# Peptides against a protein of PDB entry 1EBD, part 104

Target 1, 138 residues: chain A of PDB entry 1EBD
Amino acid sequence: KASYEGKVAAEAIAGHPSAVDYVAIPAVVFSDPECASVGYFEQQAKDEGIDVIAAKFPFAANGRALALNDTDGFLKLVVRKEDGVIIGAQIIGPNASDMIAELGLAIEAGMTAEDIALTIHAHPTLGEIAMEAAEVAL

## One batch from the design tools (peptide; made by RFdiffusion4, then SolubleMPNN)

Design b2_p26_7_s1 (from b2_p26_7, 9 letters changed)
Fold by OpenDDE base, seed 2:
Structure b2_p26_7_s1 (fold): chain B 138 residues (1-138), chain A 26 residues (1-26)
Amino acid sequence: as target 1 above (138 residues)
Amino acid sequence: SKEERLRAFEERTLAALLEAAAARRA
């Protein structure tokens, strides 16, 4: 299919550079596919001794992505096992730069994977992938 | 700094991209 392109632009908002406080500061790489992250990466959590579940769901299994013929990539949720709270998320794929906002909100609000899983998302949308990944984490 | 944080993100993202690309080729 389509080859991955190099970065054309990237940004991260200013602020406290700490995921330990679960500050939901997103970072985006504007490439093809787009890339976005907020909170902990899986390995970061492990390095800090946090027991996590890393739940990944591919765009290839998302109805809207299929309809758009743009199915490269995935969404990954990093969930703390102790209480099910979402502490990080990474997205590589279509609309990643915008989709990360929902997960940033979830992290900042202290929401759990269950909260996202039980939130009805419009169908068919790319945003459903967050719900699907959350279900994997349960 | 902001630049350092961005570089770190890009490095991790690149790794993820490579993983995704490998999976697609398989």
Scores: peptide ipSAE 0.054, ipTM 0.573, DockQ to the pose 0.094
Fold by OpenDDE base, seed 3:
Structure b2_p26_7_s1 (fold): chain B 138 residues (1-138), chain A 26 residues (1-26)
Amino acid sequence: as target 1 above (138 residues)
Amino acid sequence: SKEERLRAFEERTLAALLEAAAARRA
């Protein structure tokens, strides 16, 4: 976070526009359950006139979460309808603080929901929930 | 509820980001 903010400040001083159109700084609350976010929130995107689909998948349907008896919460993907590009993600649930990194990378790379849906995730893992949510967005 | 907590998290996070951006432009 600190490094990113420094980079943004340096570019602003130099008069260079940011190459990244989306705010990809992760925000995390280390509570129980953890909360994490990166990129656009659904309402934020709508307020800016972006037509989005919010794809949500619950931890109650995730194999690893069931095995851990920790099934509270969900993962939400914010996907631009025009081209299927992921522009935001939010997680409330187990290991949210670490799992948000995959989605941060996806946003920075301009990946689509289909890209995530077609990415093989280890089974059973909490991370599979990203793949499941991406499938919902298709 | 989980949705209510997410909305509250959203409000706080967006407010903080906007404040930080304004400070950098000041």
Scores: peptide ipSAE 0.049, ipTM 0.558, DockQ to the pose 0.050
Fold by OpenDDE base, seed 1:
Structure b2_p26_7_s1 (fold): chain B 138 residues (1-138), chain A 26 residues (1-26)
Amino acid sequence: as target 1 above (138 residues)
Amino acid sequence: SKEERLRAFEERTLAALLEAAAARRA
């Protein structure tokens, strides 16, 4: 169903981290599967001495992804352990290019994994995977 | 084996995105 031989080229650029004043600039690759990132990668955070939780949830366990027979990939949240604030997110999978926007908003707003976990998402949707990943981080 | 192929793809993809992001920050 999915192709693992696609080209990966950044369509946009993400990162721009700071322990105190970071911005959530998205990076998107319109490949198959799609790829998207915003904020810190796990290793970036570790390199800066930030203790993080990498909370990962697979599309293979998402109801909408199963219904679409498009279950490759995952959503990963990078959560600062000190206060539970989401400082980064990566998505490989269906609709990653659009789904990253929710997490970019959350990061800019300084939301925690708990905030996302408590946000009601429609069922079944791809987007509710964010809630699932947030629950992993709790 | 399919899971292993997927994992490898995920790792390569994340590495590429990380590298691109790091280059932009520099």
Scores: peptide ipSAE 0.037, ipTM 0.581, DockQ to the pose 0.061
Fold by OpenDDE base, seed 5:
Structure b2_p26_7_s1 (fold): chain B 138 residues (1-138), chain A 26 residues (1-26)
Amino acid sequence: as target 1 above (138 residues)
Amino acid sequence: SKEERLRAFEERTLAALLEAAAARRA
């Protein structure tokens, strides 16, 4: 599946503004691999003058992805440097359309990268990639 | 290289996501 095959369907689900005023509205592009985003893209944050760290972790290093032989893509967290709050996330890879929900919740709740990094995820799962990316942000 | 291919893929997919997200936020 190695590359973006094209947009089969695009969908976004409305969310509510977070406590930090970042609207956590997920958007999903159903393609192979799937793509999903919630909150800020890195460049959006930079354009608005927000000092962010973009923490990226590849599916190629995720145990479950390896087991599934589906290792294309990555998860990227957009973390505000000031306080470590997650303000955005993007996932390109297996199960992205569903995994984005965890990060939407995190953004809505005003969680930090530390919060996600300290959240135990079942092993091995695709979802661990969120925890792994969060650790990169620390 | 793999990294270059991945970067190109990221740019294309992120652009598509951004467009989709913007459309739904409008």
Scores: peptide ipSAE 0.020, ipTM 0.504, DockQ to the pose 0.053

Design b2_p26_7_s2 (from b2_p26_7, 9 letters changed)
Fold by OpenDDE base, seed 5:
Structure b2_p26_7_s2 (fold): chain B 138 residues (1-138), chain A 26 residues (1-26)
Amino acid sequence: as target 1 above (138 residues)
Amino acid sequence: SLAERRAAFDARVEAALLAAAAARAA
């Protein structure tokens, strides 16, 4: 957040108009397991009257997580039902602090759950869990 | 069971993260 705001300020000083947009600002807690979030939580979306699908997939069902013996937690996608656009994501589990970047990119680009579901992820990887959660949303 | 313990853990952590996010937005 601070780095992003600094970049916006630097661009403004350089004569390139830019606005701070907090839609896809990630939040990370380096606990064990790690926690990461970007965009809407399910309840936040519901409180604003957005009809959403909450698609959850556990690390206990991910091949790489099993191989690493690190299976606590899950990935959750918050998907707007009207158009399938991803508006939020939460990850609790191994490498959550880095894995949240894919979902931040997806939200900023206005991608749908189908876009991620149809994106081939390497096997076996922790990153496959994003694809699996996206498939749940379909 | 293990499944029940996992579900309970997931729910508690997610609830805490949501509460923290709500507090930051207030």
Scores: peptide ipSAE 0.229, ipTM 0.748, DockQ to the pose 0.031
Fold by OpenDDE base, seed 1:
Structure b2_p26_7_s2 (fold): chain B 138 residues (1-138), chain A 26 residues (1-26)
Amino acid sequence: as target 1 above (138 residues)
Amino acid sequence: SLAERRAAFDARVEAALLAAAAARAA
């Protein structure tokens, strides 16, 4: 956030039209396991009257997580039922702080769960969990 | 069971994250 705001400010100073407009602001806690979130939580969406699918996949079922002996937690996608668009994501688990960026990008781009599900993820990687969760949402 | 403990852990952490998010929005 601060970095993005800095860029906007720099661009404005340079005479380039720019505005702060956030769709997805990530939040990270560097705990063990790490925690990360971007966009809507399931309950937030529900409170706003958005009909959502909460697609959850556990790290305990992820091959790379198993290999790392680091299987606590999960990835959750919050998907709008109307159009399948991902509007939020939460990750609790290994590398959550970095993995959230993929989902932030997806949200910013207005991608659907199907888009993520059809995106090839290397095997075995922690990142596969995003694909797995997306498949749950289909 | 291990599965139950995992589920409980996940629920607690998720609740904490949600609470933190709500606090930021307030």
Scores: peptide ipSAE 0.143, ipTM 0.696, DockQ to the pose 0.031
Fold by OpenDDE base, seed 3:
Structure b2_p26_7_s2 (fold): chain B 138 residues (1-138), chain A 26 residues (1-26)
Amino acid sequence: as target 1 above (138 residues)
Amino acid sequence: SLAERRAAFDARVEAALLAAAAARAA
């Protein structure tokens, strides 16, 4: 967050157009399990009157997580019902701190759950859980 | 059960993260 804000400030000082979009700024906690979030939580969206689908998939059902014996937690996508656009994501589990980047990119680009669901993820990987959660949202 | 403990853990962690996010937004 601070680094991104600094970049925007530097660009503004240099006379370049730039803006801070806090919707796509990730937050990470390097705990066990790791926690990561970007964009809206389900309840935040509801409090603002946004009709959402909350799609959750557990690491206990992910092949790579099982192979690693590290199956605590889940991935949740917050998807706007009107157009299927992903507006938030939360990950609690293995490699959450790195995996959140894919979803941050998706939110920043205005991608839909279908876009993620139709993106082939290598098998077996932890990253497949994003695809699985996206399929739940369809 | 194991399933109940997993569900409870997930709910508690998510609630804590939501509370922290709400505090940052305020």
Scores: peptide ipSAE 0.118, ipTM 0.672, DockQ to the pose 0.032
Fold by OpenDDE base, seed 4:
Structure b2_p26_7_s2 (fold): chain B 138 residues (1-138), chain A 26 residues (1-26)
Amino acid sequence: as target 1 above (138 residues)
Amino acid sequence: SLAERRAAFDARVEAALLAAAAARAA
């Protein structure tokens, strides 16, 4: 808790994504597959001179997606290299419209890829894909 | 291959999302 509070404060002071500024406004398209985005796209971050890691994980490798026979698409995390903070996320695939909320929360709270990677997600769930993508970013 | 088709699909959809986001921001 204290660590996350410190991150939020630091990000707010630095003018980075924070809960104070409500910068992580999600966008959702209820298509098939669903599409959702929050925060920076990789290219947007690069255009602003932010050095980022784009960590991508496919639904084709997610156990719940396989069980549902709905494996099109992926989750992408956009992670700032300097401190590992998540600054954006895109999801194309099953339940993207709901799953984006976890990542929006993470961005607003100034969480890192490590924070997500170390968070145990229920098995098997679509949400595990966030953890998998976070591990890619490490 | 299936992998190639998946990659192509992902790329096209992501490009469309980015373009749409850029348009909204303009």
Scores: peptide ipSAE 0.143, ipTM 0.691, DockQ to the pose 0.028

Design b2_p26_7_s3 (from b2_p26_7, 9 letters changed)
Fold by OpenDDE base, seed 2:
Structure b2_p26_7_s3 (fold): chain B 138 residues (1-138), chain A 26 residues (1-26)
Amino acid sequence: as target 1 above (138 residues)
Amino acid sequence: SVAARAAAFAARVEAALLAAAAARRA
């Protein structure tokens, strides 16, 4: 956040049009388990009148998480019901701090749950949980 | 069960993250 705001400020000083969009800025807590979020929370979307699907997949059902004996938590996608576009994501679990980047990219690119569901993720990996959650949203 | 305790913990963490996010927007 602070780093991004600094870049926006620098660009503005340089004469480039720029704006801070906090929806696309990830938040990370390096706890055990790690926590990460980007974009809308489900309730936040509802409070703003956005009809959403909240798709959750647990690390307890992820093959790599099982192999690592690190199965606490889940990945949640917040998907706009009208067009299937991903507008938010939350991760609690192993490698959440790094895994949130894929979903931040998806949100910035305007990708749908279908786009993620149809993207091949390596098996077994923690990252394939994003694909699994996307499938839940379909 | 272990699974039930894990799910409950995850729910509490999610609620805390949501609350913290709401506080940042207030």
Scores: peptide ipSAE 0.136, ipTM 0.677, DockQ to the pose 0.034
Fold by OpenDDE base, seed 4:
Structure b2_p26_7_s3 (fold): chain B 138 residues (1-138), chain A 26 residues (1-26)
Amino acid sequence: as target 1 above (138 residues)
Amino acid sequence: SVAARAAAFAARVEAALLAAAAARRA
């Protein structure tokens, strides 16, 4: 957030106005397990009257997480039911701080759960969990 | 079980993150 806002400010000073879009700004806690969030939480969306599906997939079912013996937590996608667009994501688990970037990109680009589900992820990787959660949302 | 404890921990963390997000929106 701070770095992004700083970049926007620098661009404005340089005579290139830019907008700050806070929708897909990630929040990360470098704990063990790591925690990351971008966009809407499920309950936040519901409180705002957005009809959503929350698709959760556990790291305990991820092949790479099993191989690393680091299977705590899950990935959750918050998907708008109307059009399947991803509007939020939360990750609690290994590499959450890096993995949240894919989902931030997806939200910024207005991608659907289907877009992620149809994207080939390398096997076995922690990143596959995004694809698995997206499949749950379909 | 270990898995059940891990899931419970994850649920508590999720709840805390949600609460923190709600506080930031207020």
Scores: peptide ipSAE 0.020, ipTM 0.526, DockQ to the pose 0.033
Fold by OpenDDE base, seed 5:
Structure b2_p26_7_s3 (fold): chain B 138 residues (1-138), chain A 26 residues (1-26)
Amino acid sequence: as target 1 above (138 residues)
Amino acid sequence: SVAARAAAFAARVEAALLAAAAARRA
């Protein structure tokens, strides 16, 4: 947040148009397992009257997580039912602090669950879990 | 089982993250 606000201010001083969008600012906790979040939580969306699908996939079903013997947790996508757009994501598990970046990008770009589901992820990788969760949302 | 404990932990962490998010909006 603070570094992003600093960048927005610098761009404004340089005469470039910029806006602060707090929706796609990631939050990370470097616990064991790591925790990361970006955009809406499911309950936040519901409280605002947004009809959503919460698509969840466990690390216990991810090939790379199994190979690493680090299978605690899950990835959750919060998908708006009206248009399939990803509006939030939460990750609890291995490498969550880095993996949240893909989903932050997806939210900023207005991507759908279908866009992620149709994106080929290398096998076996932790990143495949995003594709698997997106398929659950379809 | 280990899997059951892991699932319970994940659920508690998710609840805590939600609670923290709610507190930031209050």
Scores: peptide ipSAE 0.020, ipTM 0.518, DockQ to the pose 0.032
Fold by OpenDDE base, seed 1:
Structure b2_p26_7_s3 (fold): chain B 138 residues (1-138), chain A 26 residues (1-26)
Amino acid sequence: as target 1 above (138 residues)
Amino acid sequence: SVAARAAAFAARVEAALLAAAAARRA
């Protein structure tokens, strides 16, 4: 947030029209396992009356995580049921702090679970778990 | 606010970590 707001301010000072317009601010905890979140949590969406699909895929089923012997946790996508748009994501597990950026991008772009599911992810990679979770939402 | 979001995230992280730990012990 602060970095993005700083860029907007710099652009405004430089005479370029710019406004703070963001949907997804990531939060990261560099624990073991790492934790990351962006957008809505499932219960938060429900509390606001948004009908959602919570699509969860475990790192225990991810080939790269198995190869790394680092299989604790999961990726969860919070998908708005009405239109399939991703409105939130949580990752607990290996490389969560970096992997959350893909989901942040997806949320900012208004992408659907189908968009992620149809995006080819290299095998075997940790990032492939995003595709797997998106497929669960379909 | 940033503070409210951080607090909510921390609470959810804690819950998830506790659940994961319980699953490992089961």
Scores: peptide ipSAE 0.023, ipTM 0.520, DockQ to the pose 0.024

Design b2_p26_7_s4 (from b2_p26_7, 11 letters changed)
Fold by OpenDDE base, seed 5:
Structure b2_p26_7_s4 (fold): chain B 138 residues (1-138), chain A 26 residues (1-26)
Amino acid sequence: as target 1 above (138 residues)
Amino acid sequence: SVEERLKAFEERVEAMLLEAAAARAA
């Protein structure tokens, strides 16, 4: 499947993170494939001196994505190495604009990759990719 | 490539967040 920018809508949804929490304001671009982000990008974290693990999992390996014949892209978790806390996430792929919400919650709550890895996700769903990426980070 | 798209998206996010912050301040 080829990507395109036929219909573009960009939204930055205002969040209310605490002073201690990383900024968990989701940003989405409604393109094909969709793009979504929350928290730190990998390079952004590195630029600020945060030692991170960038855990990536492709939609091509996700059962629901395969069933939908929509397998372009990936989910990336940006995990702080020191304590395993998720500080950022990016999704390029199907349903990215909605799927980013789970990760926004995780970041706001200070969850670790292990927390998401241990969270049971319905099968088969696109959302399982978050669990898979979290497992990569372990 | 998907990686290039991610980079472009990062640039868009920076702009979007700045605009959102400005909107909240206005």
Scores: peptide ipSAE 0.155, ipTM 0.634, DockQ to the pose 0.070
Fold by OpenDDE base, seed 2:
Structure b2_p26_7_s4 (fold): chain B 138 residues (1-138), chain A 26 residues (1-26)
Amino acid sequence: as target 1 above (138 residues)
Amino acid sequence: SVEERLKAFEERVEAMLLEAAAARAA
Protein backbone atom coordinates (compact mmCIF):
# COMPACT_ATOMS: atom_id res chain seq x y z
CA LYS B 1 0.00 0.00 0.00
CA ALA B 2 0.91 3.63 -0.27
CA SER B 3 2.89 5.18 2.57
CA TYR B 4 2.54 8.63 4.05
CA GLU B 5 5.17 10.50 6.02
CA GLY B 6 3.60 12.51 8.81
CA LYS B 7 6.59 14.61 9.79
CA VAL B 8 4.60 16.92 12.04
CA ALA B 9 3.51 13.93 14.11
CA ALA B 10 7.09 13.08 15.12
CA GLU B 11 7.78 13.22 18.83
CA ALA B 12 9.76 11.78 21.70
CA ILE B 13 6.78 10.68 23.75
CA ALA B 14 8.57 10.13 27.08
CA GLY B 15 10.44 13.43 27.30
CA HIS B 16 11.50 14.86 30.65
CA PRO B 17 11.82 18.45 31.82
CA SER B 18 15.38 17.74 32.92
CA ALA B 19 18.37 17.82 30.62
CA VAL B 20 19.20 14.21 31.46
CA ASP B 21 19.33 11.96 28.42
CA TYR B 22 17.74 8.55 28.69
CA VAL B 23 18.45 5.64 26.38
CA ALA B 24 14.92 4.33 26.77
CA ILE B 25 13.00 7.44 25.67
CA PRO B 26 10.85 6.44 22.69
CA ALA B 27 10.32 8.55 19.59
CA VAL B 28 7.25 7.96 17.42
CA VAL B 29 5.90 9.12 14.08
CA PHE B 30 2.20 8.40 13.56
CA SER B 31 2.55 7.99 9.83
CA ASP B 32 1.42 5.17 7.58
CA PRO B 33 3.21 2.95 8.30
CA GLU B 34 3.88 4.04 11.87
CA CYS B 35 7.49 4.55 12.91
CA ALA B 36 9.02 4.16 16.35
CA SER B 37 12.45 4.01 17.92
CA VAL B 38 13.96 3.65 21.37
CA GLY B 39 17.59 3.55 22.42
CA TYR B 40 20.50 3.32 20.05
CA PHE B 41 20.39 3.19 16.31
CA GLU B 42 22.90 0.76 14.86
CA GLN B 43 25.16 3.41 13.39
CA GLN B 44 24.91 5.50 16.54
CA ALA B 45 26.16 2.57 18.58
CA LYS B 46 28.98 1.92 16.15
CA ASP B 47 30.00 5.58 16.24
CA GLU B 48 30.37 5.26 20.00
CA GLY B 49 32.52 2.18 19.63
CA ILE B 50 29.92 -0.34 20.74
CA ASP B 51 30.14 -3.70 19.01
CA VAL B 52 26.55 -4.59 18.15
CA ILE B 53 24.38 -7.12 16.40
CA ALA B 54 21.57 -5.66 14.31
CA ALA B 55 18.75 -8.20 14.10
CA LYS B 56 15.89 -7.48 11.71
CA PHE B 57 12.60 -9.31 11.19
CA PRO B 58 9.95 -8.31 8.62
CA PHE B 59 6.23 -7.89 9.21
CA ALA B 60 5.72 -9.86 6.01
CA ALA B 61 6.71 -12.95 7.98
CA ASN B 62 4.31 -12.23 10.87
CA GLY B 63 0.99 -14.06 10.95
CA ARG B 64 -1.06 -11.23 12.40
CA ALA B 65 0.38 -8.72 9.93
CA LEU B 66 -0.62 -11.05 7.11
CA ALA B 67 -4.12 -11.39 8.52
CA LEU B 68 -4.38 -7.60 8.69
CA ASN B 69 -3.05 -7.27 5.14
CA ASP B 70 -0.54 -4.79 6.58
CA THR B 71 2.90 -6.26 6.08
CA ASP B 72 5.07 -3.27 5.21
CA GLY B 73 8.10 -2.79 7.40
CA PHE B 74 10.18 -4.55 9.99
CA LEU B 75 11.44 -4.57 13.54
CA LYS B 76 15.14 -4.07 14.22
CA LEU B 77 16.94 -4.85 17.47
CA VAL B 78 20.33 -3.40 18.32
CA VAL B 79 22.08 -5.82 20.67
CA ARG B 80 25.43 -5.35 22.39
CA LYS B 81 27.61 -8.31 21.45
CA GLU B 82 29.54 -8.41 24.71
CA ASP B 83 26.60 -9.43 26.87
CA GLY B 84 23.57 -9.71 24.60
CA VAL B 85 21.87 -6.70 26.17
CA ILE B 86 19.35 -4.87 24.02
CA ILE B 87 20.40 -1.25 23.67
CA GLY B 88 18.09 -0.10 20.89
CA ALA B 89 15.09 -0.94 18.74
CA GLN B 90 13.35 0.48 15.69
CA ILE B 91 9.96 -0.47 14.28
CA ILE B 92 8.36 0.49 10.98
CA GLY B 93 4.96 -1.11 10.55
CA PRO B 94 1.51 -1.62 12.00
CA ASN B 95 1.08 -0.57 15.63
CA ALA B 96 4.74 0.43 15.94
CA SER B 97 3.78 3.28 18.28
CA ASP B 98 2.45 0.82 20.86
CA MET B 99 4.82 -2.07 20.21
CA ILE B 100 7.85 0.07 21.03
CA ALA B 101 6.80 0.13 24.69
CA GLU B 102 7.75 -3.50 25.26
CA LEU B 103 11.21 -2.85 23.91
CA GLY B 104 11.56 0.36 25.88
CA LEU B 105 10.85 -1.67 29.00
CA ALA B 106 13.40 -4.28 27.98
CA ILE B 107 16.09 -1.67 27.37
CA GLU B 108 15.37 0.16 30.62
CA ALA B 109 15.57 -3.11 32.55
CA GLY B 110 18.82 -4.16 30.88
CA MET B 111 17.29 -7.27 29.35
CA THR B 112 19.01 -9.45 26.78
CA ALA B 113 17.84 -10.69 23.43
CA GLU B 114 17.53 -14.09 25.08
CA ASP B 115 15.10 -12.67 27.62
CA ILE B 116 12.82 -11.45 24.84
CA ALA B 117 13.23 -14.63 22.81
CA LEU B 118 12.13 -16.68 25.81
CA THR B 119 9.16 -14.43 26.59
CA ILE B 120 5.92 -16.03 25.47
CA HIS B 121 3.97 -13.89 23.03
CA ALA B 122 0.40 -14.75 22.14
CA HIS B 123 -0.24 -16.18 18.69
CA PRO B 124 -1.03 -14.65 16.33
CA THR B 125 0.00 -11.13 17.35
CA LEU B 126 2.11 -8.33 15.96
CA GLY B 127 4.11 -8.49 19.19
CA GLU B 128 5.55 -11.84 18.17
CA ILE B 129 7.85 -9.96 15.83
CA ALA B 130 9.89 -8.77 18.82
CA MET B 131 10.40 -12.36 19.88
CA GLU B 132 11.32 -13.34 16.34
CA ALA B 133 13.85 -10.53 15.99
CA ALA B 134 15.35 -11.49 19.34
CA GLU B 135 15.78 -15.04 18.13
CA VAL B 136 17.63 -13.72 15.08
CA ALA B 137 20.04 -11.95 17.42
CA LEU B 138 20.97 -15.19 19.21
CA SER A 1 13.07 -4.83 -4.20
CA VAL A 2 11.60 -5.46 -0.78
CA GLU A 3 15.00 -5.09 0.85
CA GLU A 4 15.60 -1.76 -0.87
CA ARG A 5 12.21 -0.50 0.21
CA LEU A 6 12.79 -1.55 3.80
CA LYS A 7 16.19 0.12 3.79
CA ALA A 8 14.59 3.30 2.53
CA PHE A 9 12.04 3.12 5.33
CA GLU A 10 14.80 2.64 7.87
CA GLU A 11 16.69 5.66 6.58
CA ARG A 12 13.59 7.84 6.54
CA VAL A 13 12.61 6.73 10.02
CA GLU A 14 16.06 7.38 11.40
CA ALA A 15 16.13 10.84 9.87
CA MET A 16 12.67 11.73 11.14
CA LEU A 17 13.31 10.41 14.63
CA LEU A 18 16.65 12.18 14.89
CA GLU A 19 15.03 15.41 13.76
CA ALA A 20 12.27 15.01 16.30
CA ALA A 21 14.75 14.31 19.09
CA ALA A 22 16.83 17.34 18.15
CA ALA A 23 13.76 19.56 18.05
CA ARG A 24 12.64 18.48 21.50
CA ALA A 25 16.14 18.92 22.91
CA ALA A 26 16.33 22.50 21.59
Scores: peptide ipSAE 0.127, ipTM 0.631, DockQ to the pose 0.058
Fold by OpenDDE base, seed 1:
Structure b2_p26_7_s4 (fold): chain B 138 residues (1-138), chain A 26 residues (1-26)
Amino acid sequence: as target 1 above (138 residues)
Amino acid sequence: SVEERLKAFEERVEAMLLEAAAARAA
């Protein structure tokens, strides 16, 4: 299928100067497929000396994505190895712009991959891919 | 490829965020 890259859109919060406050700021590209990110990228974390697990799960293995015949892309979780805390997430694929919100919330709340892995997601949904990626990180 | 597109996205977002951070610090 045809693919295109759109403008990067991100929202910043005024009055939050600390790095921690910016960890959960999402960035989205409304392209085909959509791209979304929140928190650390894998290499970014490594450059800062954080030992991370990059857990990746493809939409090609997601039931809803298969049903929609929209299976391009994947979800990646960046998990701090020391304590299993999610510090970043990237999604390229269907509904990435909305799905990133769950992960932004998780990062803001300091949740672990286990927390997401144990969270029941409706079936079949695209959002289940977050649970699948979290399981990879365990 | 999808992987290449993600890489480009990562670079673009990282640059954008760094620029924004620098602007806030100024």
Scores: peptide ipSAE 0.188, ipTM 0.663, DockQ to the pose 0.066
Fold by OpenDDE base, seed 4:
Structure b2_p26_7_s4 (fold): chain B 138 residues (1-138), chain A 26 residues (1-26)
Amino acid sequence: as target 1 above (138 residues)
Amino acid sequence: SVEERLKAFEERVEAMLLEAAAARAA
């Protein structure tokens, strides 16, 4: 199928927004495949001296993505090594614009990769890719 | 590639967030 680029849209999630705190602001590009991000990118974290694990899981290994024949892309979690806290997430692939919300909530709440890994996700769903990526980070 | 697209996305988002932060602070 054809690929295309869309415009970036971002909206702060509920929490503690401030003029300088953009960590919790999700950003989405409604392209094909969609792109979505919340929190730190891996390089941003490294530039700030944060020791991170970048855990990536491909949609090509996701059961629902396979069933939908829509397997381009991946989910990446940016996890702080010292305590396992999720500080960022990026998704490029099917339903990224909606799936980013779970991870935005996790980051806002200060959850760990283990929290996500231990959360039961329905099978087969696109959303369980978050669980798979979290397991990679453990 | 997907990796290249993600890199481009990072650049766009970082710029956007910085601009948004400046606007909120103004």
Scores: peptide ipSAE 0.194, ipTM 0.668, DockQ to the pose 0.065

Design b2_p26_8_s1 (from b2_p26_8, 15 letters changed)
Fold by OpenDDE base, seed 3:
Order: C-alpha cells, then structure tokens, then sequence
Structure b2_p26_8_s1 (fold): chain B 138 residues (1-138), chain A 26 residues (1-26)
C-alpha cells in the first residue's frame, strides 16, 4: 500500500522535473529560530496546479515550547485536497532541524494528514505540534 | 493586534525566503 501511494505521489511529481527534487531532500537553516523544509511549499504546489490546504499550528500553543519559553514560529503542512496526502512541510521554531525528519518520512511514505493526526505523540513534546497541525487539515 | 499580525507575516516571509534559498543551493 505505502509503496503504491508513494508511486502515485512520484508520478504526480514526475510531470515537473523540479518537483522530484523538492520531495526527497530536506532544507535546514540553523538560525534562531531554526528553519526546516521538506517537499512542496504552498506556492510551489499552486504554481503546478495542485489544489492544497496549508495547515498551520503555532509553537505559542505548544505545551513544551511554552515550558521552554521558546514559542516563536510554527509548523505548516501542505496537504493535497484531493486525497489528504502530505506533499510538503515547513517548520520554523525550536528543534525544527530534527523534527523535519518525521515529516520527511511521512511524505516519502505517502501518508495523509489523518495518519499523523491519529498518531499518538508524547505530551508535552515539541513533536506534538505535527499532530496538532495535521488536525487543522481535517 | 494588526501590528502583531504584520510582524508575524513579515517573519514568515523572511524565513520562507531563507528556506527557498537553502533548498535551491542543494
């Protein structure tokens, strides 16, 4: 199932040579706050004619970020409306450089926002923000 | 406030531009 869904995502991307490079390789900037991205940005998806939901959740609403007094930024999921598949993610905030790996795995596996929303994350953690952003996309 | 929203948008735009530049450099 996962291999077939990954192939369909790859075929939708194969119509645009630039899009194959976007899905597989994370970009990280070790600034303060940290910045990380994998897959499509919202505007890139729109420019390719993909109808998307941009689901955003702020670190200011994350329990662990509040406890650390490090609440700048957000997590954004770029979700294809047709099937709910995650095609991109951006994180600006604490531990973004490490947290992007979960979302990179989700994109490579062809996972949906529902799959992440139903995944139990430990509370309170920074990683819990991925679940919260996925719930926004539902 | 409208000012807080403006600052948040400017921050998002700057960080998005930085991420796009980092992705293009690979």
Amino acid sequence: as target 1 above (138 residues)
Amino acid sequence: SAELERRRREFEERTTALLLAAAAAR
Scores: peptide ipSAE 0.262, ipTM 0.778, DockQ to the pose 0.033
Fold by OpenDDE base, seed 2:
Structure b2_p26_8_s1 (fold): chain B 138 residues (1-138), chain A 26 residues (1-26)
Amino acid sequence: as target 1 above (138 residues)
Amino acid sequence: SAELERRRREFEERTTALLLAAAAAR
């Protein structure tokens, strides 16, 4: 697990002149909707020659988001295709600033999309969108 | 609707660009 993270982090460091570990450090913008990111963006991974699956699920399809009448945005997982390891995530929508922590943990632990897809999330919650996006990546 | 899908794509593009800028500024 840690070896996969170390590989991704080393690739990120080699591709970017900034000493920022893009894998480990979340970025959050407290806008309406909220925006959050951790790890690779899809294009960054592609530019580094990483074959990725970009799995996107909309908040408009999330039961909790519908109940809150706050359905703008999506969650995107960036998954390394060779091994299914999550290497990045972006969330635009309700509670994105807090929800990014689950995916940050997943990336740091070298988890796969399958690990998230098989994790039972409480229903109905905004957090289910991570599970749904992970299922899209399978 | 094609217009709704266009607006959605524009929203996703703008918000993704904002996230990229926020990540790069750290």
Scores: peptide ipSAE 0.248, ipTM 0.767, DockQ to the pose 0.037
Fold by OpenDDE base, seed 1:
Structure b2_p26_8_s1 (fold): chain B 138 residues (1-138), chain A 26 residues (1-26)
Amino acid sequence: as target 1 above (138 residues)
Amino acid sequence: SAELERRRREFEERTTALLLAAAAAR
């Protein structure tokens, strides 16, 4: 089970050009609120047999979002339980189109939720929500 | 309130569905 999950995830992250493209290419919708995604959605990971943590943090709890009065939505990390590696991210909320780049970089680099949680984000910023969501995954 | 929580869930579901559709269209 773990060997198959690890193989599917490793093939998805490192093994097939089409899977690398799937993980690395962000999707953005410039709506209000903005929507952005990179890598796996939670259900896609589950359908491939990857055991994941879906760590969600709301913009309603972000200090910068509160100060901007723009608190609709959330950031979600899709974290592989086996090793804590981030395999997907979704953002619905303020500046999602730009904020997705940090998470795209993290996924491409094979970073863990711990790596993001330990990264110092400027305060108060919208970007802190990535750190907060990563802490939820720990 | 229960109504605010319902609206929040509906918003998250609709926006997530939009994002899924946008990602699948690439």
Scores: peptide ipSAE 0.267, ipTM 0.777, DockQ to the pose 0.035
Fold by OpenDDE base, seed 4:
Structure b2_p26_8_s1 (fold): chain B 138 residues (1-138), chain A 26 residues (1-26)
Amino acid sequence: as target 1 above (138 residues)
Amino acid sequence: SAELERRRREFEERTTALLLAAAAAR
């Protein structure tokens, strides 16, 4: 959002560490299940004094994961409470290495949990879990 | 069951720790 870009720019001008300094570089572990992360972990945000919502949705509740019989793990969104902006995401589960890209894009663009929750995801897909986790964060 | 939920939580904790360690190593 333009408001987020304006806030980050104002913080950078004020000499605060901008959240834009490569926060959205994904980390991926190609294990079984796959693991992926982008941006803040919940504890990292708390250690920096950011008040966050950690919204978790399990693959055991995802229709595509159930159909694949691959339901281990979850998607977690780390959402800043002040403005609902997504500042981090973790995925443990099927296709985590590819699915993290949507959330990396959302973080870089300064999107909110509401922006993801209102985005229609195809049903049934693994990617739909991002929408479900975003709804939990509202 | 409560035991299955416990095992699930332990699995999530271990995998989260692995992911955190991998992210920190970059």
Scores: peptide ipSAE 0.264, ipTM 0.774, DockQ to the pose 0.030

